Peptides against a protein of PDB entry 2QAS. Designs and how they scored, part 1

No score or structure here was measured in a lab: all are predicted.

Target 1, 120 residues: chain A of PDB entry 2QAS
Amino acid sequence: PPEDLMQYEAMAQDALRGVVKAALKKAAAPGGLPEPHHLYITFKTKAAGVSGPQDLLSKYPDEMTIVLQHQYWDLAPGETFFSVTLKFGGQPKRLSVPYAALTRFYDPSVQFALQFSAPE
Unless a header shows other numbers, all headers, positions and changes below count from the first letter of the chain.
Peptide ipSAE is a variant of ipSAE made for these designs: the mean of its two directions, with the distance scale d0 fixed at 1.0 Angstrom where the peptide's residues are scored. Compare it only between designs on the same protein; published cut-offs may not carry over.
A fold fails the geometry check if it doesn't show the stated peptide or something in it is severely misdrawn.

## One batch from the design tools (peptide; aimed at target 1 Y60 Q71 G89)

Design b1_p8_1 (made by RFdiffusion4)
Pose (drawn by RFdiffusion4):
Structure b1_p8_1 (pose): chain A 120 residues (1-120), chain P 8 residues (1-8)
Amino acid sequence: as target 1 above (120 residues)
Amino acid sequence: PLPANLPE
């Protein structure tokens, strides 16, 4: 015991997904992130709401990490998901990722990191 | 994990 009927830990997890959304809004600002800040986003490929090229999604069965630093265009962070154009083998492609699909967040510049979808 | 969008 005790069983947590308030699910404080789960609420704290969701509250923290919001940091990713807020960080993506600064990155979507004209001029991008304030250097040397850049982002690593890890997400569940099969989590509902994610869309991308069928070929690309099949290459990454469960987890996929993307980096937002030197090569990303048209970052569009909605309130419930974000979409971005990245290059894979020199070929530009478009992704949509719900914040609910996120499992990790890391900025190597200040070594700030978050882990989600992990009730432990 | 390595990012899936690393340049070649």

Design b1_p8_1_s1 (made by RFdiffusion4, then SolubleMPNN; from b1_p8_1, 4 letters changed)
Fold by OpenDDE base, seed 4:
Structure b1_p8_1_s1 (fold): chain B 120 residues (1-120), chain A 8 residues (1-8)
Amino acid sequence: as target 1 above (120 residues)
Amino acid sequence: MQPFNLPL
């Protein structure tokens, strides 16, 4: 087969990362996500730009999944990364995750799933 | 291991 010098697959992956960004912007808008929509987001914890409590990230040396449904605060979806406050063991913790670090996005309410290759 | 913020 001919070589793809346009790198269409990479462009498509970048476009799909944009879906996650758009979904998070909807979640951050007044009123939040329309029920019953909620988001499962999986990311590489050691990817460049990922930041959060060291004790938390140390528990998950490869990947971790967070849920944005009923208990999330100060969701800030930027252009290259998003940040959000979640409770782990009852303690509020701030996470910042670049979209490039994502490996999975899932909305179980409509069974919409995306998978990505993330940096290691 | 799953984070605490995940539903049971």
Scores: peptide ipSAE 0.085, ipTM 0.742, DockQ to the pose 0.459
OpenDDE base, seeds 1, 2, 3, 5: peptide ipSAE 0.072, 0.083, 0.082, 0.072; ipTM 0.735, 0.736, 0.722, 0.735

Design b1_p8_1_s2 (made by RFdiffusion4, then SolubleMPNN; from b1_p8_1, 3 letters changed)
Fold by OpenDDE base, seed 2:
Structure b1_p8_1_s2 (fold): chain B 120 residues (1-120), chain A 8 residues (1-8)
Amino acid sequence: as target 1 above (120 residues)
Amino acid sequence: MAPANLPL
């Protein structure tokens, strides 16, 4: 098959990453996500730019999934990454995740799912 | 994958 020198698939992936960013911006707005919407976000924990407590990240050497539904604080969706405070084992911890590190996005309420290719 | 921040 012919070579795609335009890299359309990559462009499409980047566009879809924009969906996640937009969704998080809605989640960060006053009132949060409109119920029953909630987000499951999976990312590569060792991807460049991922930041969080060492003990937490060590527990998930490959991928980690977080859920944004009832308990999330100070969600800050930037242009290249988002940060959020979540409770792990009852302890609030801050995570910073580049959109490029994402591998999965899912909203069970409407069964909307996205998958992304992230560096191994 | 199960979320890491499940309520206790």
Scores: peptide ipSAE 0.401, ipTM 0.873, DockQ to the pose 0.916
OpenDDE base, seeds 1, 3, 4, 5: peptide ipSAE 0.387, 0.388, 0.391, 0.390; ipTM 0.866, 0.866, 0.869, 0.868

Design b1_p8_1_s3 (made by RFdiffusion4, then SolubleMPNN; from b1_p8_1, 4 letters changed)
Fold by OpenDDE base, seed 3:
Structure b1_p8_1_s3 (fold): chain B 120 residues (1-120), chain A 8 residues (1-8)
Amino acid sequence: as target 1 above (120 residues)
Amino acid sequence: MEPFNLPL
């Protein structure tokens, strides 16, 4: 099979990461996501640029899935990463996740799913 | 208290 020197698959995947970014920007807008939309976001916890409480990240050394539905605060979807405050064990925790670290995106309300190849 | 966000 011929080699794809253009790396079209990678380009397409990066474009799809843009879908997550756009979705998060909608979620961060006033009023949040239109009901019943909500997001399951899975990412590699050891990927470069991922930051959060050490205890939390240590507990999930490979991947972690967060849910953005009703209880999230200060969602800040930047151009290369997003940050959000979520409650784990009743305690607010701040996470910062580069879009490049994503491995899965899912909106159960419409059964929309994306999968990504992330480092690590 | 159960967290509202439970990592999967």
Scores: peptide ipSAE 0.116, ipTM 0.739, DockQ to the pose 0.203
OpenDDE base, seeds 1, 2, 4, 5: peptide ipSAE 0.099, 0.099, 0.097, 0.091; ipTM 0.740, 0.741, 0.738, 0.746

Design b1_p8_1_s4 (made by RFdiffusion4, then SolubleMPNN; from b1_p8_1, 4 letters changed)
Fold by OpenDDE base, seed 3:
Structure b1_p8_1_s4 (fold): chain B 120 residues (1-120), chain A 8 residues (1-8)
Amino acid sequence: as target 1 above (120 residues)
Amino acid sequence: MPPFNLPL
């Protein structure tokens, strides 16, 4: 097959990561996500730029999924990463995740799913 | 009831 020197597939992947960013910005807006929308976000815990409690991240050395529905606080969707406070075991924990670390995005309410190839 | 966040 001909060699794609434009790397169109990579460009498409980056564009799709933009969908996640946009969705998170909607989630961070006043009133939050319009019901019944909610987000399942999966990311590589060892990816560069991922930040959070080491005890938590170490328990999930490959990837983990967080859910943004009703209990999330201070969601801050930046241009290259987002941060959010979630409760795990009743304890609030701050996570910072680059969009490049994402491997899966899913909104069960409308069965919208995206998959990404994230670097190890 | 709202789900409690747990890593999956």
Scores: peptide ipSAE 0.088, ipTM 0.737, DockQ to the pose 0.226
OpenDDE base, seeds 1, 2, 4, 5: peptide ipSAE 0.079, 0.078, 0.078, 0.083; ipTM 0.733, 0.765, 0.747, 0.735

Design b1_p8_2 (made by RFdiffusion4)
Pose (drawn by RFdiffusion4):
Structure b1_p8_2 (pose): chain A 120 residues (1-120), chain P 8 residues (1-8)
Amino acid sequence: as target 1 above (120 residues)
Amino acid sequence: PPDSAFDP
């Protein structure tokens, strides 16, 4: 014991997904992130709400990490998901990722990191 | 060619 009927830990998890959304809004600002800040986003490829090229999604069965630093365009962070154009083998592609699909967040510049979808 | 995916 005790069983947590309030699910405080789960609420704290969701509250923290919001940091990713807020960080993506600063990155979507004209001019991008304040250097040397850049972002690693890890997400569940099969999590509902995610869309991308069928070929690309098949290459990454469960987890996929993307880096937002030197090569990303048209970052569009909605309130419930974000979409961004990235390059894979020199070929530009478009992704949409719900904040709910996120499992990790990391900025190597200040070594700030978050882990989600992990009730432990 | 450039690639934006990080493979752990």

Design b1_p8_2_s1 (made by RFdiffusion4, then SolubleMPNN; from b1_p8_2, 4 letters changed)
Fold by OpenDDE base, seed 5:
Structure b1_p8_2_s1 (fold): chain B 120 residues (1-120), chain A 8 residues (1-8)
Amino acid sequence: as target 1 above (120 residues)
Amino acid sequence: PANSIYDP
């Protein structure tokens, strides 16, 4: 078969990561997401640029899934990463996650799902 | 919920 020198699959993946960024920007806007939309975001905890409490990241050595629905604060979706404050065991923790670290995005309200390859 | 982790 012909070889793809354009790397279309990688370009498509990058474009779809843009969907996650756009969705998070909507979530961060005043009023938050329109109900009943909420987001499940899975990422590689050891990926470059991932930042958070050592104890939390140690508990999830490969991947973890965060839920943006009722208990999240100060969501800040930047151009290359987003940061958010979430509660774990009742304690607020700040996470910073590059979009490149994502492996799954899901909105159960409309069953919209995306999957990505992330650095190991 | 208070815990924002989804554990399948």
Scores: peptide ipSAE 0.071, ipTM 0.724, DockQ to the pose 0.669
OpenDDE base, seeds 1, 2, 3, 4: peptide ipSAE 0.062, 0.061, 0.064, 0.060; ipTM 0.727, 0.720, 0.719, 0.718; seeds 1, 2 fail the geometry check

Design b1_p8_2_s2 (made by RFdiffusion4, then SolubleMPNN; from b1_p8_2, 4 letters changed)
Fold by OpenDDE base, seed 1:
Structure b1_p8_2_s2 (fold): chain B 120 residues (1-120), chain A 8 residues (1-8)
Amino acid sequence: as target 1 above (120 residues)
Amino acid sequence: PADSIYVP
């Protein structure tokens, strides 16, 4: 088969990662997500740029899923990564995740799902 | 409320 020098699959993946970024920007807007929308975001914990509590990342050495629904604060969706304050073990912790580290995005309210290949 | 991590 012909060699794809345009890397269309990668382009498509990046475009879909843009959906996650856009969704997070909506979530960060005044008033938050419109009910009943809420987000399950899965990412590789060892991916470059991931930053968070050492104990948490150690507990989930491969990947973990965070939930943005009832308890999240200071969601800051940047252009290459987002950061958010969440509670783990009852303690608020800051987490920073590059969009490139994502492996899954899901909104159960409308059963919208995306899957991504992330670096190992 | 539960922590913000989902465990399947």
Scores: peptide ipSAE 0.249, ipTM 0.841, DockQ to the pose 0.693
OpenDDE base, seeds 2, 3, 4, 5: peptide ipSAE 0.247, 0.240, 0.245, 0.237; ipTM 0.840, 0.837, 0.837, 0.835

Design b1_p8_2_s3 (made by RFdiffusion4, then SolubleMPNN; from b1_p8_2, 4 letters changed)
Fold by OpenDDE base, seed 3:
Structure b1_p8_2_s3 (fold): chain B 120 residues (1-120), chain A 8 residues (1-8)
Amino acid sequence: as target 1 above (120 residues)
Amino acid sequence: PVNSIYDP
């Protein structure tokens, strides 16, 4: 098969990462996500740009999944990364995750799922 | 989910 010098597959993946960004922006809007929508977001914890509590990231050396449904605060979806406050062990912790670090996005309410290749 | 972190 011929070599794809345009890297169309990569372009498509980047576009799909945009879906996650858009979804998070909806989640951050006043009123939050429309019920019953909620988000499962999986990302590589060691990816460049990921930041958060050392103990939390150490507990999940490969990847972790956060749930945005009932307990999340100050969701700030930027253009290249999003940040959010979640409770871990009852304590609020701030996470910052680049969209490039994502490996999975899922909304169980409508069974919408996306998978991404993230750098190791 | 009760927790903000999904731990399978």
Scores: peptide ipSAE 0.061, ipTM 0.721, DockQ to the pose 0.499
OpenDDE base, seeds 1, 2, 4, 5: peptide ipSAE 0.056, 0.059, 0.053, 0.056; ipTM 0.710, 0.709, 0.706, 0.711

Design b1_p8_2_s4 (made by RFdiffusion4, then SolubleMPNN; from b1_p8_2, 3 letters changed)
Fold by OpenDDE base, seed 1:
Structure b1_p8_2_s4 (fold): chain B 120 residues (1-120), chain A 8 residues (1-8)
Amino acid sequence: as target 1 above (120 residues)
Amino acid sequence: PVDSIYDP
């Protein structure tokens, strides 16, 4: 097929990343996610802009999945990244994840799934 | 409560 100089696939990926951003903004609103909705978010731990506990990121050198259901605090969904406080080993830790680092998004309550290509 | 990591 002809070379796509418009990069439509990348545009589509960005649009779909917008779904994740919108979902997180709903989660951050007063009252949080409407039950039974909850989110599994997978991301590349070595992607540019990812920030979190060193021990945790070392444990998951490729990618990891976080769960936003009942135990998340100070969810801050920005325009390019989101940050959230979660418990790891029983300790609250702050994670910051660019949307560009995402590889999977899943809401089991309605079996809604998205998959993304992320930088290596 | 369980940690917020899904590790299959």
Scores: peptide ipSAE 0.274, ipTM 0.845, DockQ to the pose 0.686
OpenDDE base, seeds 2, 3, 4, 5: peptide ipSAE 0.260, 0.269, 0.271, 0.263; ipTM 0.833, 0.844, 0.842, 0.843

Design b1_p8_3 (made by RFdiffusion4)
Pose (drawn by RFdiffusion4):
Order: sequence, then structure tokens, then C-alpha cells
Structure b1_p8_3 (pose): chain A 120 residues (1-120), chain P 8 residues (1-8)
Amino acid sequence: as target 1 above (120 residues)
Amino acid sequence: PPVLDQSP
């Protein structure tokens, strides 16, 4: 014991996914992130709400990490998901990722990191 | 976790 009927840990998890959304809004600002800041986003490929090229999604069965630093365009962070154009083998592609699909967040510049979808 | 290769 004790069983947590308030699920404080789960609420703290969701509250923290919001940091990712806020960080993506600064990155979507004209001019991008303040250097040397850049972002690593890890997400569940099969989590509902994610869309991308069928070929690309099949290459990454469960987890996929993307890096937002030197090569990303048209970052559009909605309130419930974000979409961004990235390059894979030189070919530009479009992704949509719900904040709910996120499992990890990392900025190597200040070594700030978050882990989600992990009740432990 | 795998990282998407964003190189040409």
C-alpha cells in the first residue's frame, strides 16, 4: 500500500508532456531554437494518431527517434499533436506525432531529459 | 531506441 486513487504519478506524467509541447513552440518560432539547443523526440510509431509515409513507419515497428536541429522544416505544434518535415536518405517526408505518443525527450545541450509512458 | 537517419 497505498493504492493511489488520485493517480498523482500519472497526472505528473501528463503535466510533463506539456514541456515537450512548450519546447516545440519555441522551436517553431521564426528563427528556431536558441542555439546550441536542439531536441531529440522519441515516440511510439504505432500509437494512435501518428501518421507518416507507410514505408517509413514500417521501418520503425515500435519506437522512433527524431532529432530537431539542422534539418527540419515547417514545424507545426498544435495543441494535441505536432507535425514536421524531415529528410530520410535525402528525401523530405512529413510526420504527425501526438504528445501522447511521446516516450522520451532530450536536449543534449543542457542534458535535460524526460521519460514518459513509463509508470514503472 | 532507433534514430531516424536524417542524412542525404

Design b1_p8_3_s1 (made by RFdiffusion4, then SolubleMPNN; from b1_p8_3 with P1A P8A)
Fold by OpenDDE base, seed 2:
Structure b1_p8_3_s1 (fold): chain B 120 residues (1-120), chain A 8 residues (1-8)
Amino acid sequence: as target 1 above (120 residues)
Amino acid sequence: APVLDQSA
């Protein structure tokens, strides 16, 4: 097949990553997401820029999914990454995840799903 | 992928 020197697929993927960023910004706004919307976000735990509790990341060496519905605090969606506080083992833990580390985004309320290719 | 147990 013809060689795509424009890398259109990558551009499309980046555009779709923008959807996640936009959704998180809505979630971070006053009042949060409009019910019943909530987000399942899957990412590569060893991807560059991912940071969080050692015990948590060690438990999920490849991928993990976080749920942003009822138990999350201080969601801060930046331009290249977002950070959020979740309770793990009953304790609040801060996670920082670059959008580039994402592999899946899902909103069960409307069955909206996105999949992304992330570095292995 | 496994879903984090986000216990309260």
Scores: peptide ipSAE 0.573, ipTM 0.934, DockQ to the pose 0.873
OpenDDE base, seeds 1, 3, 4, 5: peptide ipSAE 0.551, 0.551, 0.564, 0.561; ipTM 0.932, 0.930, 0.933, 0.932

Design b1_p8_3_s2 (made by RFdiffusion4, then SolubleMPNN)
Fold by OpenDDE base, seed 2:
Parts: sequence; C-alpha cells; structure tokens
Structure b1_p8_3_s2 (fold): chain B 120 residues (1-120), chain A 8 residues (1-8)
Amino acid sequence: as target 1 above (120 residues)
Amino acid sequence: PPVLDQSP
C-alpha cells in the first residue's frame, strides 16, 4: 500500500491518549469519578519521564498497571504527564507517568478499553 | 501486565 506520509495512525494514537488525559482530569475534579467508573492504567516503567519509588519500579521492570478507584490521592493530570499518590507496602508513593508511556487504559464499569504503542 | 498491589 502507499506510504502514509501524514502519519495518520500516530495522530490517532495521540488523540486517543488525549482521552486518557481527559478522563484523568475528570477523575481529579471535585467528587472524583462517578461511580462505578474506575481506571486501570498500564505503562512502561522504564519509559522516559516515568518516575517513582525505586523499589516499586524495580519490582515491575517492564510494565505496571495502577488502579484508580478507592485508594489514590492528589491526582494531578498535567498536559504531558500525570502524577498520583498510591499506597504501596502501606506507604504513600508518588508516581509520575507521561502519557507517552501508556500502553493500556481500561474502565471495567463500561468495558471501555484503549491500547497504545509505547517506546520499548 | 501486573497490577500494583495497592495495599491499605
């Protein structure tokens, strides 16, 4: 097939990453996500810009999925990355994840799923 | 992918 010099697929992927950003912004708004919505977010732990506790990132050297439902705090969805505090080992841990590092997004409540190609 | 054990 002819070459796509417009890179439409990449544009579409970026647009879909925008859905995640928008969803997180809704989650960060007062009252949080409307029940029963909750989010499963998967990302490459070694992707550029990913930051968090060393023990956590070492435990998940490739990909990690976090669940935003009942136990998360200070969700801050920026324009290029989001950060959130989660309990791990009974301790609050701050994670910062660029949207470009995402590989999956899922809301079980409505079975809405997105998959992304992230740098390996 | 593994789901983080977000312990209480």
Scores: peptide ipSAE 0.556, ipTM 0.938, DockQ to the pose 0.880
OpenDDE base, seeds 1, 3, 4, 5: peptide ipSAE 0.531, 0.542, 0.553, 0.546; ipTM 0.935, 0.936, 0.937, 0.936

Design b1_p8_3_s3 (made by RFdiffusion4, then SolubleMPNN; from b1_p8_3 with P1A)
Fold by OpenDDE base, seed 2:
Structure b1_p8_3_s3 (fold): chain B 120 residues (1-120), chain A 8 residues (1-8)
Amino acid sequence: as target 1 above (120 residues)
Amino acid sequence: APVLDQSP
């Protein structure tokens, strides 16, 4: 088959990553996500730019999923990455995740799912 | 992937 030098699939993936960014920006707005919407975000823990508590990241050496529903604070969706505070082991932990590190996005309330290719 | 235990 002919080679796609335009890399359309990658463009499409980037566009879809934009959906996650937009969704997080809505979540960060006053009032948060409209119920019953909530987000399951999966990402590669060793991807470039990912930062967080050593104990947390060590426990999940490949991928991990965070849930943005009831227990999250200071969600800050930037242009290239987002950061959020979650309680892990009863303690608040700050996570910073580049959108490029994402592998899955899911909103159970409407069964909306997205999958992304990320560095192995 | 495993879901983080986000204890309250």
Scores: peptide ipSAE 0.565, ipTM 0.938, DockQ to the pose 0.868
OpenDDE base, seeds 1, 3, 4, 5: peptide ipSAE 0.553, 0.546, 0.563, 0.561; ipTM 0.937, 0.935, 0.937, 0.937

Design b1_p8_4 (made by RFdiffusion4)
Pose (drawn by RFdiffusion4):
Structure b1_p8_4 (pose): chain A 120 residues (1-120), chain P 8 residues (1-8)
Amino acid sequence: as target 1 above (120 residues)
Amino acid sequence: PEDSAFEP
């Protein structure tokens, strides 16, 4: 014991997904992130709400990490998900990722990191 | 070629 009927840990998890959304809004600002800041986003490929090229999603069965630093365009962070154009083998492609699909967040510049979808 | 995906 004790069983947590309030699920404080789960609420703290969701509250923290919001940091990713806020960080993506600064990155979507004209001019991008303040250097040397850049972002690693890890997400569940099969999590409902994610869309991308069928070929690309098949290459990454469960987890996929993307880096937002030197090569990303038209970052559009909505309130419930974000979409971004990245390059894979020199070919530009479009992704949509719900914040609910996120499992990890990392900025190597200040070594700030978050882990989600992990009740432990 | 350019790539934006990180693979562990």

Design b1_p8_4_s1 (made by RFdiffusion4, then SolubleMPNN; from b1_p8_4, 4 letters changed)
Fold by OpenDDE base, seed 3:
Structure b1_p8_4_s1 (fold): chain B 120 residues (1-120), chain A 8 residues (1-8)
Amino acid sequence: as target 1 above (120 residues)
Amino acid sequence: PENSIYVP
């Protein structure tokens, strides 16, 4: 097959990461996500720019999935990364995750799923 | 309910 010098697939993947960003911005808006929408976000814990509890990230060296439905605070979806406060073991911790670190996005309420190739 | 953490 002919060589794709435009890298269309990569562009498409980046565009799809934009869906996650947009979804998080909706989640951060007043009133939060419209029920019953909620988000499962999977990311590489060792990806560049990922920040969070060292013990937690060390415990899950590959990837982990966080659920944004109940009990999340200060969701801040930036342009290149989002941050959010979640409870781990009962303790609130701040996570910062670049969109580039994402490997999966899922909204069970409508069975909408996206997968991404994130750098190791 | 508490946030769930899933590790594939």
Scores: peptide ipSAE 0.090, ipTM 0.756, DockQ to the pose 0.451
OpenDDE base, seeds 1, 2, 4, 5: peptide ipSAE 0.088, 0.080, 0.084, 0.084; ipTM 0.760, 0.732, 0.751, 0.755

Design b1_p8_4_s2 (made by RFdiffusion4, then SolubleMPNN; from b1_p8_4, 5 letters changed)
Fold by OpenDDE base, seed 2:
Structure b1_p8_4_s2 (fold): chain B 120 residues (1-120), chain A 8 residues (1-8)
Amino acid sequence: as target 1 above (120 residues)
Amino acid sequence: AENSIYVP
């Protein structure tokens, strides 16, 4: 097949990552997500730009899924990454995740799912 | 309160 020099698949992937960004911006708005909407976000923990507690990221060396439902704080969806505070083991942990690191997005309330190819 | 984590 002919070579795709436009990289349309990558463009489409980035567009879909925009959906995640938009969803997170809705979640960060006053009142948060409208119930019963909640988000499962999976990302590669070693992807460039991912930051968080070393012990946590070391515990999950490949990827992890965080849940944004009832307990999350200071959700800050930027243009290239989002950050959020979640409690693990009773301790608040700040995670910063580039949208490029995402591998899965899911809202169980409406069974909306997206999958992404992230660099290894 | 604690956030849920899922690792395949």
Scores: peptide ipSAE 0.076, ipTM 0.740, DockQ to the pose 0.562
OpenDDE base, seeds 1, 3, 4, 5: peptide ipSAE 0.060, 0.074, 0.072, 0.074; ipTM 0.722, 0.739, 0.730, 0.744

Design b1_p8_4_s3 (made by RFdiffusion4, then SolubleMPNN; from b1_p8_4, 3 letters changed)
Fold by OpenDDE base, seed 1:
Structure b1_p8_4_s3 (fold): chain B 120 residues (1-120), chain A 8 residues (1-8)
Amino acid sequence: as target 1 above (120 residues)
Amino acid sequence: PENSIYEP
């Protein structure tokens, strides 16, 4: 096929990442997500901008999935990345994940899923 | 779940 100089696929991917950002902003609002909505977010752990506890990231050298349902605190969805406190091994850990690092977004309550091309 | 990390 001809070369796409507009890079439409990248534009579409960024637009879809906007859905995740918007969903997280809803989750961060007072009262959180409306039940039964909850989120499974998968991302590349070695992507630029990803930060978190060494033990956690070492356990998942490629990608990992976090669940935002009941066990999360201080969700802060920024414009380029979000941060959240999660329980890992019974201890609270802070994770920061750029939207560009995402590979999958899923809300089981309505079976809504998105897939993304993330940096290697 | 006890932890917010999904492990299949």
Scores: peptide ipSAE 0.237, ipTM 0.815, DockQ to the pose 0.655
OpenDDE base, seeds 2, 3, 4, 5: peptide ipSAE 0.227, 0.232, 0.234, 0.228; ipTM 0.811, 0.814, 0.816, 0.812

Design b1_p8_5 (made by RFdiffusion4)
Pose (drawn by RFdiffusion4):
Structure b1_p8_5 (pose): chain A 120 residues (1-120), chain P 8 residues (1-8)
Amino acid sequence: as target 1 above (120 residues)
Amino acid sequence: PEDSAFEH
């Protein structure tokens, strides 16, 4: 014991997904992130709400990490998901990722990191 | 070619 009927840990997890959303809004600002900040986002490819080229999603069965630093365009962070154009083998492609599909967040510049969807 | 995906 004790069983947590309030699920404080789960609420703290969701509250923290919001940091990713806030960070993506600063990155979507004209001019991008304040250097040397850049972002690593890891997400569940099969999590409902994610869309991308069928070929690309098949290459990454469960987890997929993307880096937002030197090569991303038209970052559009909605309130419940974000979409961004990235290049894969020199070919530009479009992705939509719900904040609920996120499992990890990392900015190597200040070594700030978050882990989600992990009740442990 | 350019690639934006990070693989583990």

Design b1_p8_5_s1 (made by RFdiffusion4, then SolubleMPNN; from b1_p8_5, 4 letters changed)
Fold by OpenDDE base, seed 5:
Structure b1_p8_5_s1 (fold): chain B 120 residues (1-120), chain A 8 residues (1-8)
Amino acid sequence: as target 1 above (120 residues)
Amino acid sequence: PENSILEE
């Protein structure tokens, strides 16, 4: 097959990452997500830019999935990364994740799923 | 995977 010098697939992936960013911005808005929508976000824990508590990231050396439904606070979706506070073992922890580190986005309420390539 | 989901 002919070589794609335009890297269209990568462009499409970036566009779809924009969907995640937009969804998170909706979640961060007053009132949060409209029920029953909630989000499962999977990312590479060792990807560049990922920041969080060492104990949590050590427990999930490759990938981890966070759920944004009931127990999350101060969701801040930036342009290149988002941050959120979650409880782990009853303790609030701040997690920062670049959109580039994402590997999966899923909204079970409507079975909407996206998969992405992320740094290995 | 399911086993890597952060529990709420």
Scores: peptide ipSAE 0.053, ipTM 0.711, DockQ to the pose 0.200
OpenDDE base, seeds 1, 2, 3, 4: peptide ipSAE 0.052, 0.051, 0.052, 0.050; ipTM 0.713, 0.705, 0.713, 0.702

Design b1_p8_5_s2 (made by RFdiffusion4, then SolubleMPNN; from b1_p8_5, 5 letters changed)
Fold by OpenDDE base, seed 3:
Structure b1_p8_5_s2 (fold): chain B 120 residues (1-120), chain A 8 residues (1-8)
Amino acid sequence: as target 1 above (120 residues)
Amino acid sequence: AENSILEE
């Protein structure tokens, strides 16, 4: 097949990352997500820009999935990354995750799923 | 669920 010099697939992937960003912005708005919407977000823990407690990230050396439904605080969706406080083992942990680090996005309420290629 | 992290 012809060589794609436009990199359309990459552009499409980046556009779809924008869906996650937009969804998180909705989640961060007053009142949060409209029920029953909730988000499962999977990301590479070693991707550039990912930050959080070392012990937590060490426990998940490849990727982890966070759930934004009932137990999350101070969700701050920026333009290149989002940060959020989640409870892990009963303790609040702050995570910062670039959208580029995402590998999966899922909203079970409507069975909406996205998959992304992320840096290894 | 108190723990928001899902293990895969």
Scores: peptide ipSAE 0.054, ipTM 0.709, DockQ to the pose 0.678
OpenDDE base, seeds 1, 2, 4, 5: peptide ipSAE 0.052, 0.053, 0.051, 0.053; ipTM 0.711, 0.709, 0.703, 0.708

Design b1_p8_5_s3 (made by RFdiffusion4, then SolubleMPNN; from b1_p8_5, 4 letters changed)
Fold by OpenDDE base, seed 5:
Structure b1_p8_5_s3 (fold): chain B 120 residues (1-120), chain A 8 residues (1-8)
Amino acid sequence: as target 1 above (120 residues)
Amino acid sequence: PENSILED
């Protein structure tokens, strides 16, 4: 088959990462997500730019999934990464995740799913 | 739930 020198698939992936960013901006807006929408976000914990408590990241050496439904605070979706506070073991933990580190986005309420390639 | 972290 002919070689794709334009890398269209990568372009499409980046465009779809924009969907995640937009969804998180909706979640961060006053009032949050319209019920029953909620988000499952999976990312590579060792990807460049990922930051959080060492103990938490050590527990999930490859990937972890966070759920944004009821127990999240200070969601801040930037242009290249988002940050959010979640509770783990009763303790608030701040995570910062570049969109480039994402491998999965899922909204169970409407069964909307996206899958991405991320740095290994 | 309080814990928002899910394992694979």
Scores: peptide ipSAE 0.055, ipTM 0.713, DockQ to the pose 0.618
OpenDDE base, seeds 1, 2, 3, 4: peptide ipSAE 0.050, 0.051, 0.051, 0.052; ipTM 0.693, 0.699, 0.697, 0.694

